# Peptides against a protein of PDB entry 5Z08, part 267

Target 1, 168 residues: chain A of PDB entry 5Z08
Amino acid sequence: RQKDEWAKKTSSLMKQLDWFIGEHLGAMLAAEELGGPVVGELMEIDPDDLSAGFNAHGKLKKATSQPDLDRRQRRIDDIWGPQDEQGQAHKRKRGADEALAASAEMRDLIEQLMNKLVEAGGDNSATYVEIPRESAAARFLVRSKVAMFHPNDARRLRLVDFGRDLDD
Target 2, 222 residues: chain B of PDB entry 5Z08
Amino acid sequence: GLPRLIDAIEEASKIPAKRRQTPIKPTIEKLTTHLYTHGASPDSLLRLADLLTLRNHLDQASLAAITRNLYPSSTVSDEVVLRFIGALGHGQLKPTLALQALFLRWLVMVYHLLENPGVLGQVYGVLFDLLDTAAIRPQLCHLLALVTRRKHVRPFRIQAILTLSRQTGGDPNLTGLLRVFKNYYPEIIVGDATKGRASAFKHPDPQWRQHLDEIQQRRSEA

## One batch from the design tools (peptide; made by RFdiffusion4, then SolubleMPNN)

Design b2_p25_4_s2 (from b2_p25_4, 17 letters changed)
Fold by OpenDDE base, seed 3:
Structure b2_p25_4_s2 (fold): chain B 168 residues (1-168), chain C 222 residues (1-222), chain A 25 residues (1-25)
Amino acid sequence: as target 1 above (168 residues)
Amino acid sequence: as target 2 above (222 residues)
Amino acid sequence: SEWAKKLKELEGIYQRLLASFGRPE
């Protein structure tokens, strides 16, 4: 019974995270990879618009943030897509493909970081994931204080242990 | 059209104001109105970048008015970016520091429209070495915050920011830039002088952003 | 339990991702 409740909560949270990555974060990460604005601190996201998008429990409100994100995605597509009419369709497709790729990279990276933390059994040296490149996803995780780079190796990333910060 | 307005201003820019047969102000007003309504094409942006960055006989108010209305209708080329970067710093042939601050602000506001944002990364050292210039530091730190990648975060630059932060009494913009560096190297010890308020590097002009978005949307519909 | 730890990590990740979007530092 308790295991089932934990599994259900974990599944629900994973779905919310996947939705957040897919619907919101992926497009912005793709924009950053393409040379658009840096996700997070440097984007004047109106706190009111974001606060309107998130409930007091950190749940994303689906409805209100979608139009602005769609506008941002369209803007990204308009900026980075091909100039020709065939190019605009290819632009939207390329922007969508880049957003999907960025979303997939973020999801995979989070999964790897979590798996390594579990596998390490408390050994901090074993918690590092090797990243092939410094992606927008990796940078965003570090900016958000979700992950940390190895001090001597920029190709190694680890999850920040939130359990320690809550107990201190 | 816009090209004819630029032609008239280019010709007038070669002549001292006291020797002009006709006042240039009405032509500048027509140009800025056109730019506000339609934006500037890549070709027009390059010509305007030359007018703004090269020494000529245009008055500072006219140059500032053009810069405030320099809405790209499309992308911003590397060549345009490099004109503005080349205009930065101290020198008798360079634009005023006030105008340079407007250029840096413009680069921040159009950063997402650059054809190749990597061009700013190539000139990172040039930008970084200007941090001691107080008049442009706020906008320069904001631009560097956008441009900074791991390869730019070097020990000598970390130390340079820390030193300059101490010398300036903890400029919030330098503290903000140092926080960006800490994103790449969390182990960077921010000294007590940098524990102060950091700039969040908010968009410099939300109204300008909104108007740019309207101009860019019209292009996607054309 | 390993599951409780995983959930706390996910909650922490999610909250920080959301906060990085919503909080002007």
Scores: peptide ipSAE 0.135, ipTM 0.326, DockQ to the pose 0.213
Fold by OpenDDE base, seed 5:
Structure b2_p25_4_s2 (fold): chain B 168 residues (1-168), chain C 222 residues (1-222), chain A 25 residues (1-25)
Amino acid sequence: as target 1 above (168 residues)
Amino acid sequence: as target 2 above (222 residues)
Amino acid sequence: SEWAKKLKELEGIYQRLLASFGRPE
């Protein structure tokens, strides 16, 4: 009975987290990956705003006509194509795809971090997840104080033990 | 009639109480009696909204008495709503927080008479940013509970409520608003913030509601 | 219990994720 209640609460929380990641966080993480604002600086990114691209400071580029083609700008222009109606549809689709990819990456990373913490049985050295890259998801988890990098290896990420800090 | 009473109060509101030739209280009592008996037309509501929201020389007791008797005889326009919303918050030119709480309570009680309920949704951000103001929070949460739609339930607002709920020790009104958010997104993890007592956002004044219904019924029979 | 730990971690993750959205840098 108690186990079932904990399982139900955990499932409910996981659904809530999945929704939060999918409906809100994914688009912002995708914006950060695309050179947009750091998650937390821009709280509302409409998928349509993602399609407009971001300047070097992570601010929404107003459709200013002048092609200062920084390499990031070329990737944004290559990602977002010409501003014709077809280009806008492709931009929206690509923005949606990037938001889905970022959501999936964040979910997977959280799941790995939680699983490693449970498997480690209290051994802090065994709690690290190896990350292939410093993603927007990884950076966000660190900024949010959800995770920490290994002091000597930025490819290793661990979950912050929320249980210990309450008893000290 | 009501327009003449408003004219007299508007003129008196331009003059400091110590410089008035006649006391305004008898005219305020006539106005509130008229409002209680007949309600206010849309045009009269706009004029009264200006008297209530703009800085003038009317005393707080008179302003509160007008607000407590501000029964619409018909609908409430967007312009009237925006006058009351514009009067909210901190500032030397703004009404007192006690009067602002009465305005928010009034908006809750007349919400079903708004010509365009969507106008409150357009100013949702302005309302939401005032949640840290403790003096108006109960009525503000109630109004937001009526106004909130799926489009307003954003991550930053969810977090702002959660943070403010923790800072306030779990204000029941914030918990109530967070439950409204959760109705649109069941996936919102409310954590310990939902374990507390939540406001049910019941009608603030059932007697006022009944009297409003009587005033509104007289219009439908005319 | 393993489940209680997992739940506490999920709650912590969720609260911190939410908190990061509400803080203007």
Scores: peptide ipSAE 0.155, ipTM 0.384, DockQ to the pose 0.270
Fold by OpenDDE base, seed 4:
Parts: sequence; structure tokens; C-alpha cells
Structure b2_p25_4_s2 (fold): chain B 168 residues (1-168), chain C 222 residues (1-222), chain A 25 residues (1-25)
Amino acid sequence: as target 1 above (168 residues)
Amino acid sequence: as target 2 above (222 residues)
Amino acid sequence: SEWAKKLKELEGIYQRLLASFGRPE
């Protein structure tokens, strides 16, 4: 009975977290990965805005200002995008895809962090997840104090044990 | 101290093994023991990088032993990184591909200690163009997985890695690198040749990592 | 219980993510 209640609460909270990541955080993380603002500086980014790219200052680029990025984007779209003439629809789709990718990365990272913490059985040394890259997702988790890097290895990330801080 | 050991090895490196008055192996063992215990300072790292990357009369076993014990006590400078990058590829004056693989492995293991990680991004093209070299590909893909940023994920590189993946029958390291590319461009279609197992790019040597952490911790406490 | 720990972690994650959302550094 208690296990079932805990399972339900956990499931509910995971759904809320998934929603938050998918609806809000993913686009912002994608923007940060694109060289846009750091998550927290811009409250809402439309996935459509991601397609415009960002300048060195994290501001939305007007379509005219970075010919090299546009040329690159165009070449990528030419290679991997549908051949359909509607350039705007492809840009929007790409922004959405980037937001989805960022959301998936964040979800996967959180899942790995939690799983490692559970599997470690109280051994703090075993709680570290090895991250393949420093992503916007990883940085955000650290900034939000959800995770911490290993003091000597920025490729190792662990979940902050919120349970211990409550008992101490 | 470490500088004196390096001096002795530098002098010995100028002389063919058959013409040395004394065996260098005991000095190499002292060096590697010292490196294991204390690590190498930035200055010592530069000198050791030159010994490892420049053509000299040191034997491959000695060079490999130094590389395996090349623990930085502090940071790794751009100059040190560039020595190792410059040593990559084919050429009569370049180190063996086996040693190059050790250098790449080392760069992966010390990546978090680089004074400027961006230096590897600046030489990204040089690294990427070496992917066809099978002997260094595993470590090269791992390093590229760490270094790759959105700016590096270009259409021609996407096509190049896809082509190379097909040619290699879907090398897991290339598949792993393609997954990194996909993180920046989700629309990248990983072709049928890449549907296979991808490398997870795990740390190459957990024991080496732990020992590095111990050496680095001593620096933070000082 | 393992589940209680997981839930506390999720709660902590969610709260911290929400708290970081909208705090300008």
C-alpha cells in the first residue's frame, strides 16, 4: 500500500518534471547550446526563434546579420532538410527539433543521475555520472544546484542528495 | 628533482641507445615513479611533451611509459596540447601511431585540466581529418566527442563521418561521434551503417583518473 | 525505502529547477 502511494506520487512528479522540461526548459537549453542566452536570462524562447540563431551577445540574430551561420544552416538544410521550398517551415521544425533534443538530453541526464544515486547504496564515490560533454543541460543542473561536478573532474556529475540535507 | 631527471633524459635522447654509456631505463623508471607520485608541473609537461613528440633516440617503451605516467600536477597549457596535436598523423618525423593513440588518450584524460579547452576547438579540423587513421580513431573520436561544439558540426563533416562510417562497416566510435553531432543537429540521419552499437566514450582508465584526482587534490590543499 | 529516496530526490530536483527558472543571476 505505501509502495503504491509512493509510486503514484513519483509518477505524478515525473510527469510534472517532464512537462516542465518539455514545455519550458528544452527551448531555453537549445538556445543556450546555440550560443543564445544562458537559461534564466530569457524566460521564454519560442522554438521558432531558435531558428534565427543568436549573436555573440546571446541576442536573437536578425536574419541578415550572420551570413556564415545562415549559409551553414542552409547547407545543412539542403543536405538534411526536406527539399520543400518553404524555408520558414524548415526553420521552425529545426528549432522544435533542437528543443526536443535538449529536452531529451536533460531527461536522460536526470534519469542517469537518479539511477546512479540509487545504485550507489550510500557510496558517494559511486554516484557520479560520466557526461560525454558539458551541455547546457549539465550546466543548468549545476547552476540550479540539482547536480554538482566532481571537484577534480568536470566530466563527472552527481545528483545533490537532497535527502541528507533534510536529516542533518 | 623532476627537472634533473628530465635533463638526463633529454641528454640521453640525443644519443643512439647503442652509443649511450649508461642505460637510460633506470632514469626513465625514476622519472615515471616521480611523475606517478607528484605529477608534472606545467614547465615539466612542456619539456616532456617535447621529448615525447620530437624525434629522438628514446625507445618506444620508454616513451609509452612516460606518457602513461604523465599526470599533470596543475593545468595543461595550450603549448603542451599543441605539441601533442602536432605529433599526430602520418610522417617519418612523427611518433608512431601507437604512441599517438596514447597521446590522444592522455588528452581525453586531462581535458578538464586544460587552461584553454578552446584550443582543441581551434584545431578541430586537424583532428577531424585524421579520422581515417584506424589506429588512432578510437581515441580521436573520444577526444572529438569532448571537443565538438555546434560550430564544428558542418555539413561536409557530417557527410565525411557518414561516408567513413559506411567504409568502416559502422565503427562504433564513429557512431558515437555522430550521436554527438546529432545533439547539435537532431535532423542528422544516422544511416543504416550507423544503426549499430555506439561507443559510450567512457573514461579510458578509471585508475589513472583516480590517481590524477589524488595528485590534483594535493594542489588544491596547498 | 528506495522509493522514498527517489521521491525526495525528484521533489528536490523539481523545486530547484522551478526556483532557478526566473532567477536572473
Scores: peptide ipSAE 0.158, ipTM 0.324, DockQ to the pose 0.219
Fold by OpenDDE base, seed 1:
Structure b2_p25_4_s2 (fold): chain B 168 residues (1-168), chain C 222 residues (1-222), chain A 25 residues (1-25)
Amino acid sequence: as target 1 above (168 residues)
Amino acid sequence: as target 2 above (222 residues)
Amino acid sequence: SEWAKKLKELEGIYQRLLASFGRPE
């Protein structure tokens, strides 16, 4: 009975977290990966602003025809630049795909972090997840104080143990 | 083709059912079959939005059948969105609340296909003011959960939803929307107003989503 | 229970993620 109640609560909370990641966080993480504002610094990313792309300073690019766009900026402009109706649809689709990818990455990272913490059985050395890159998702988790990097290896990330405050 | 079917239905919609020379049901069935198979182009979608939202002589079953098969083959324009938003609320010229709930459900299911999602943010106040209408509240809360940004989460709206939540005994949909507000203002006390389980705002129809994806995939190949 | 720990971690994650949206820097 108690185990079933905990399972139900966990499932409910996971669904809320998944919704939050998918509907809000994913688009912002995708924006950050695309050179947009850092998640948490600009709380007002209009999805329309995502489609317009970001300048080198993480600010919304107004449609200025600047020629020497860095490859990333070309990719952003290819994703978000003024294109014909087909190009805008493709850009919106690509933006949605990037938001979905960012959401999936964040979800997977959280799941890995949680699983490693549970599997470690209290061994802090075994709680680290190896990350292939410093993603917007990883950076956001650290800024949010959800995770921390290994002091000697920025490719290793662990969940902050929120449960330890109960046994002390 | 689809335009000719819409023409026939538009003409029939001007005439009371008792005065029609031919039953419209076979034409509605052809339309819904076509929509299910091919979806609606932006132009066809606008015409269908007018048929669904403007007062005419079409029966509720036909309107509901069209709405259930209203698969966009492409994007959804601001004009189409605004037709459905303009059809919400109480009034003699408004569609039934049951049909309005279907429109809101449709907007939720096609939200990712909007040409400009920001259009819903511009009419946020209109949507929010309808939360007292119990018949549309579940779908309205779901749509607002998608649309809400920090700029919309104002103190007066926080207080309004808290008050309405207390008055409704903690409607799960209002609790769900209040959790969305809490994402922007973590200091919002949800627990005292909302002893109930929050809605998770899951996709309202997974089969409809899958079929929409199949229609949209064909567009990408053309 | 392992489930209770997992739930607390999820609660902590969720609250901290939400709190990060509330702070304008």
Scores: peptide ipSAE 0.152, ipTM 0.368, DockQ to the pose 0.266; fails the geometry check

Design b2_p25_4_s3 (from b2_p25_4, 14 letters changed)
Fold by OpenDDE base, seed 3:
Structure b2_p25_4_s3 (fold): chain B 168 residues (1-168), chain C 222 residues (1-222), chain A 25 residues (1-25)
Amino acid sequence: as target 1 above (168 residues)
Amino acid sequence: as target 2 above (222 residues)
Amino acid sequence: SKWAKKLKELEGVYQRLLAAFGRPA
């Protein structure tokens, strides 16, 4: 009974987390990776807004604004293709694909971080996940105080233990 | 300091404007300037929440000015949140719908500073039942988009949003909230009447946000 | 229990992600 209740609560919370990542966080993380605003600045990014691209300051490109010819905008344009009708459809698809990729990366990273913390049994040295790159996902987790980098190795990330009762 | 300004405004709020010996406007301006510069402590924030939400003799412009400058210097307590939630809806003792919209906007902008974000989830029903109130609907949908969890996405609420969306001709804010619901229940069909552009619930005021961050940073250094 | 710890961690993660969602960087 109690184990089943915990399993149900865990499953429910995982579904909420998966939803939150997939529907809200993924698009914003993708935007950050593409040089958009840092996750947190926009409360929600529509994939259509993502497809519009960003200026050098990470602001949404207005339809009437000249494309910022900066290296970031070029990369966005290279990623998103020409701004013709066919290019818009490709941009939307690619925006969705980037949001899905960012969602998957965030989900996987959280899962790894949680698994390592649970497996470590209190050994802080065993709690680190090695990350191949500093992703928007990793940065967001750190900014959120969900994770911390190893003090001497920015490729190592650990979950902040929330289960420590404040009594210590 | 801020407490003395609040004291003066509290006393003035008990007296009709025509019976005040001194105009309150200069004191309101000092208060709003102080709030803009330093923010409000939790204690000051509670007192200001009472001034904003309880019926008194302050004019609407002053109440709106205080609300627009209501920067928390630290966290926002459940008590403060509940004052603003309790001020929502229709009634002779309630603030104006225009002021209620400002309160909802404020709650959106300070959501990340709530001591317990779960408090809004506890009053979810109260918020949801106000969706028919057109004047506050944009900000209410935005707040609900932040607050909504799977436990709140009930069949009757799905149907209520769908019905209200049809009745409003596809209000973009309701469509945005329905997207949030659909994220918990992908099988939710947004009917043809809702094919409009959904609100992306962007931050209501980026400048206010930036200024809030500056105020919050000073606290972390103290 | 291992399950209670995992749930607490997950709840903490979720709460902090939600709290950060809508925070400025």
Scores: peptide ipSAE 0.230, ipTM 0.395, DockQ to the pose 0.283
Fold by OpenDDE base, seed 5:
Structure b2_p25_4_s3 (fold): chain B 168 residues (1-168), chain C 222 residues (1-222), chain A 25 residues (1-25)
Amino acid sequence: as target 1 above (168 residues)
Amino acid sequence: as target 2 above (222 residues)
Amino acid sequence: SKWAKKLKELEGVYQRLLAAFGRPA
């Protein structure tokens, strides 16, 4: 009975998290990965604004064809390329695909972090997830104080144990 | 008729009370009596919305009395709605917050008579951004509870309500609005903010509703 | 219980994500 109630609550909460990631956070993380604004600085990026590009300062690029775009900014501008109707449709599709990819990455990372913390049995050394790169997802989790890097290894990320801070 | 009463009030509204040759109160009383008995046509509603929302020399008691008797005899146009929405917020040219609260209450009570309920959805952001204004928050939350659709439930708005709920010590109107959000997205974790008492957003004036229904029925029989 | 811990962590994660998402920089 209690286990079933906990399972139902956990499943409900997971659906909640999945929705939040998929509907909102993913697009913003994708924008950050592409060199857009840091998640939290820009509260909502219109997918159409996700079709205009970001400058090196994470601000929406006005559609000026400046050639010296870094590779990320070029990928943004390639995602954000010329305003023909077909280009806009491809651009919207690519923006949606990047948002889906970022959503999946964030979801997977959270799941790994939670599983490691639960499995570690109190061993803090066993709580770390190895991350292949410092993604927008990883950075956001750290900024959110959801996760923290290993003090000596920026490739190792652990969930902050929210359970301990309530017993003090 | 109602148009002539509005004409007289419009002309009087251009003149400071101390410079009027005739007291406006008797004309306001005739107007409010007419509105109570017959309601206002769409054209009269627009003119009255301008009188209520634009800065003029009418006193606050007169404006409040008109607003309390602003029964639509028919539908409420987008233009009328937008006048009231445009009158919301802070500014020297804006109506008082007390009058704005009456406008929001009115919009709640006539919501079912809007020609296009979608117009409020288009201005959802304008309404939402005023939630920090404590004086109008109860009526804003109620209106937003009616207007909110899935497309309006955004993370920044969820977080804004959560933050404001914490800052206000759990305002029951904000908790009520968060429950509305949760109906569209059951997955919204509202944390401890939803453990508190929530407003049920009941009709603000059942007697006003009944009287409105009587006015509306007379139109269907004519 | 393992389930209670998982739920508590998930609640914490979600609350902090929401809090960070709504923080203007």
Scores: peptide ipSAE 0.224, ipTM 0.392, DockQ to the pose 0.276
Fold by OpenDDE base, seed 2:
Structure b2_p25_4_s3 (fold): chain B 168 residues (1-168), chain C 222 residues (1-222), chain A 25 residues (1-25)
Amino acid sequence: as target 1 above (168 residues)
Amino acid sequence: as target 2 above (222 residues)
Amino acid sequence: SKWAKKLKELEGVYQRLLAAFGRPA
């Protein structure tokens, strides 16, 4: 009985988290990864704005200025590609795909962080998740005080124990 | 300090504007400046909630100015939340619908500072039953989007939103709230009434949020 | 219980994400 109530509450919160990530956070994280504003400066980014690009100052590019290298290279090709209706549809699709990818990354990272904290059984050394890169998702979790980096290794991230912060 | 400013405004609020010996506007300006700089403690926040929600002789511009500067320096108690919820709806003793919209906007902006977010879930029915009030609907839908849990998503409420969406020609705030409901029950048939643009429920005021974070940060350093 | 801990962590994560969402850096 109690276990079933806890399972239902956990499932309900997980659905809320999945919604929040998918509907709000994913597009903003995708924008940050594309050299857009840091999550918090813009409350919501339309996938269409993701397709337009961001300048070196994190502002929505007007059509003319050069975007930064890797994920932006594909964006340059899309921005400077033929402005036909097919090109606009492809840009919109790509913005949506980047938002979906960012949402999946954030969701997976949160799940790994939670699983490691539960499995560690109170051993703080065992609570760290190895991250392949400092993503917008990882940075946002740290800014949110949800996670913290290992003091000596920026590739190791752990969940903040919310239970301890209430007793201090 | 803030308590003395509140005392002066409480006393002035008991007296009609035409019978006051001193203009209240300079004291309101001092209060709003103090709130902008330092925020309100839990005790001060409760006293200000009473001034904002109870019928008194303060003018609407002063009440709106206080509400726009109502930065919590700490947490927001259940009692403060319930004062604002109790002030919602129709009635001669209730605040104007314009002021109620500002209260709902404030609750959205301080939702993360509630001592017990569950208190809003307990009054979910009261909030939901006000969706027909067009003047507060945008902010009400935003608050409900934050508060909604699986236990609140019931067949009668789904049908109520669908009916109201048809009657309003597809209000984007109602479409946004239906999208929240669909996250709990994907099988919800959102008929033709929801082919419209959904509200994404953006933060109502990014500048207000930034300033709130600065006030909250100073508390963590003290 | 392991489930109670997981729920408390989820609540904390969700609330802090909501709180940080739309904060300027």
Scores: peptide ipSAE 0.229, ipTM 0.411, DockQ to the pose 0.284; fails the geometry check
Fold by OpenDDE base, seed 1:
Structure b2_p25_4_s3 (fold): chain B 168 residues (1-168), chain C 222 residues (1-222), chain A 25 residues (1-25)
Amino acid sequence: as target 1 above (168 residues)
Amino acid sequence: as target 2 above (222 residues)
Amino acid sequence: SKWAKKLKELEGVYQRLLAAFGRPA
């Protein structure tokens, strides 16, 4: 009975997190990955406005392009260039695909972070997830104070233990 | 007629009560009787909105009496709505919070007569930012419950309601508004804030509604 | 319980994500 109630609550909360990521956060994370505004800096960007285009003032400074970033940026220019009605439909589809990819990355990262924290049994050294890259998702989790980097290794991320602050 | 009564009250409103040559109460009573019997035309409604919202020398009892009898005989324009919205908030030039609560109650009761219900959606932020004001919160939550659409349900507003709900010990009106938000986004975690009794946002005055319907029916027959 | 801890962590994650999304720059 109690375990089933906790399982139901956890499942409900996961669905809520999944919705928040999928409906709001994914599009903004995709926009940040695409050189748009940093998630949390532009509070008023409607996901629908994100689909319409960034104006000239939202230019993120070119961080040094890793070759895969240049492919994403070319993909953005292909998504935002003046193309015919068919081009707009392909742009909307590609924007939706990038939002889905960003949502999946954020979901997977949160799940890994939570699983590592639970598996560690109180050992802080065992709570780190190795991240393949500093994604918009990883940066957002750190800015949100949900996660923190290892002090000596920016490829290692851990969940902030919120449970400890409640039991002390 | 109604325009002449409004003229007399407008002139009296410019003068402090102690310096008026004649008592204004008899003219206010004639106005409220006329409003109760016939309602207010769009033009008269705008003039009355200015009398109610602009700083003048009318007493609070007279302003409250006019507001309680402010039956529209027709529609309510965006301009009238914006006068009442512009009168909300804190400040020495603003109407009293008690009168602001009556204005919000009136907007709830005439919501179905707005020429453009979307006008309230355009000022949604102004309304939402006043939720911390306890004196107007019940009527404000009711109005927001009517006005809220999917576009207004943003994460920052969800968090603001959750925070304010915790700070207020779970105000039933905030819980009611959060349930409206949850209708657009079932996934909203209300936590312990939903364990409380939510307001059902019932019509504030069924008798006033019935009398409004009678005034509106007479217009359809003329 | 292990499940109660997981739920608390999820609640914390969700609340902080919402709060960060709602912070003006």
Scores: peptide ipSAE 0.221, ipTM 0.415, DockQ to the pose 0.264

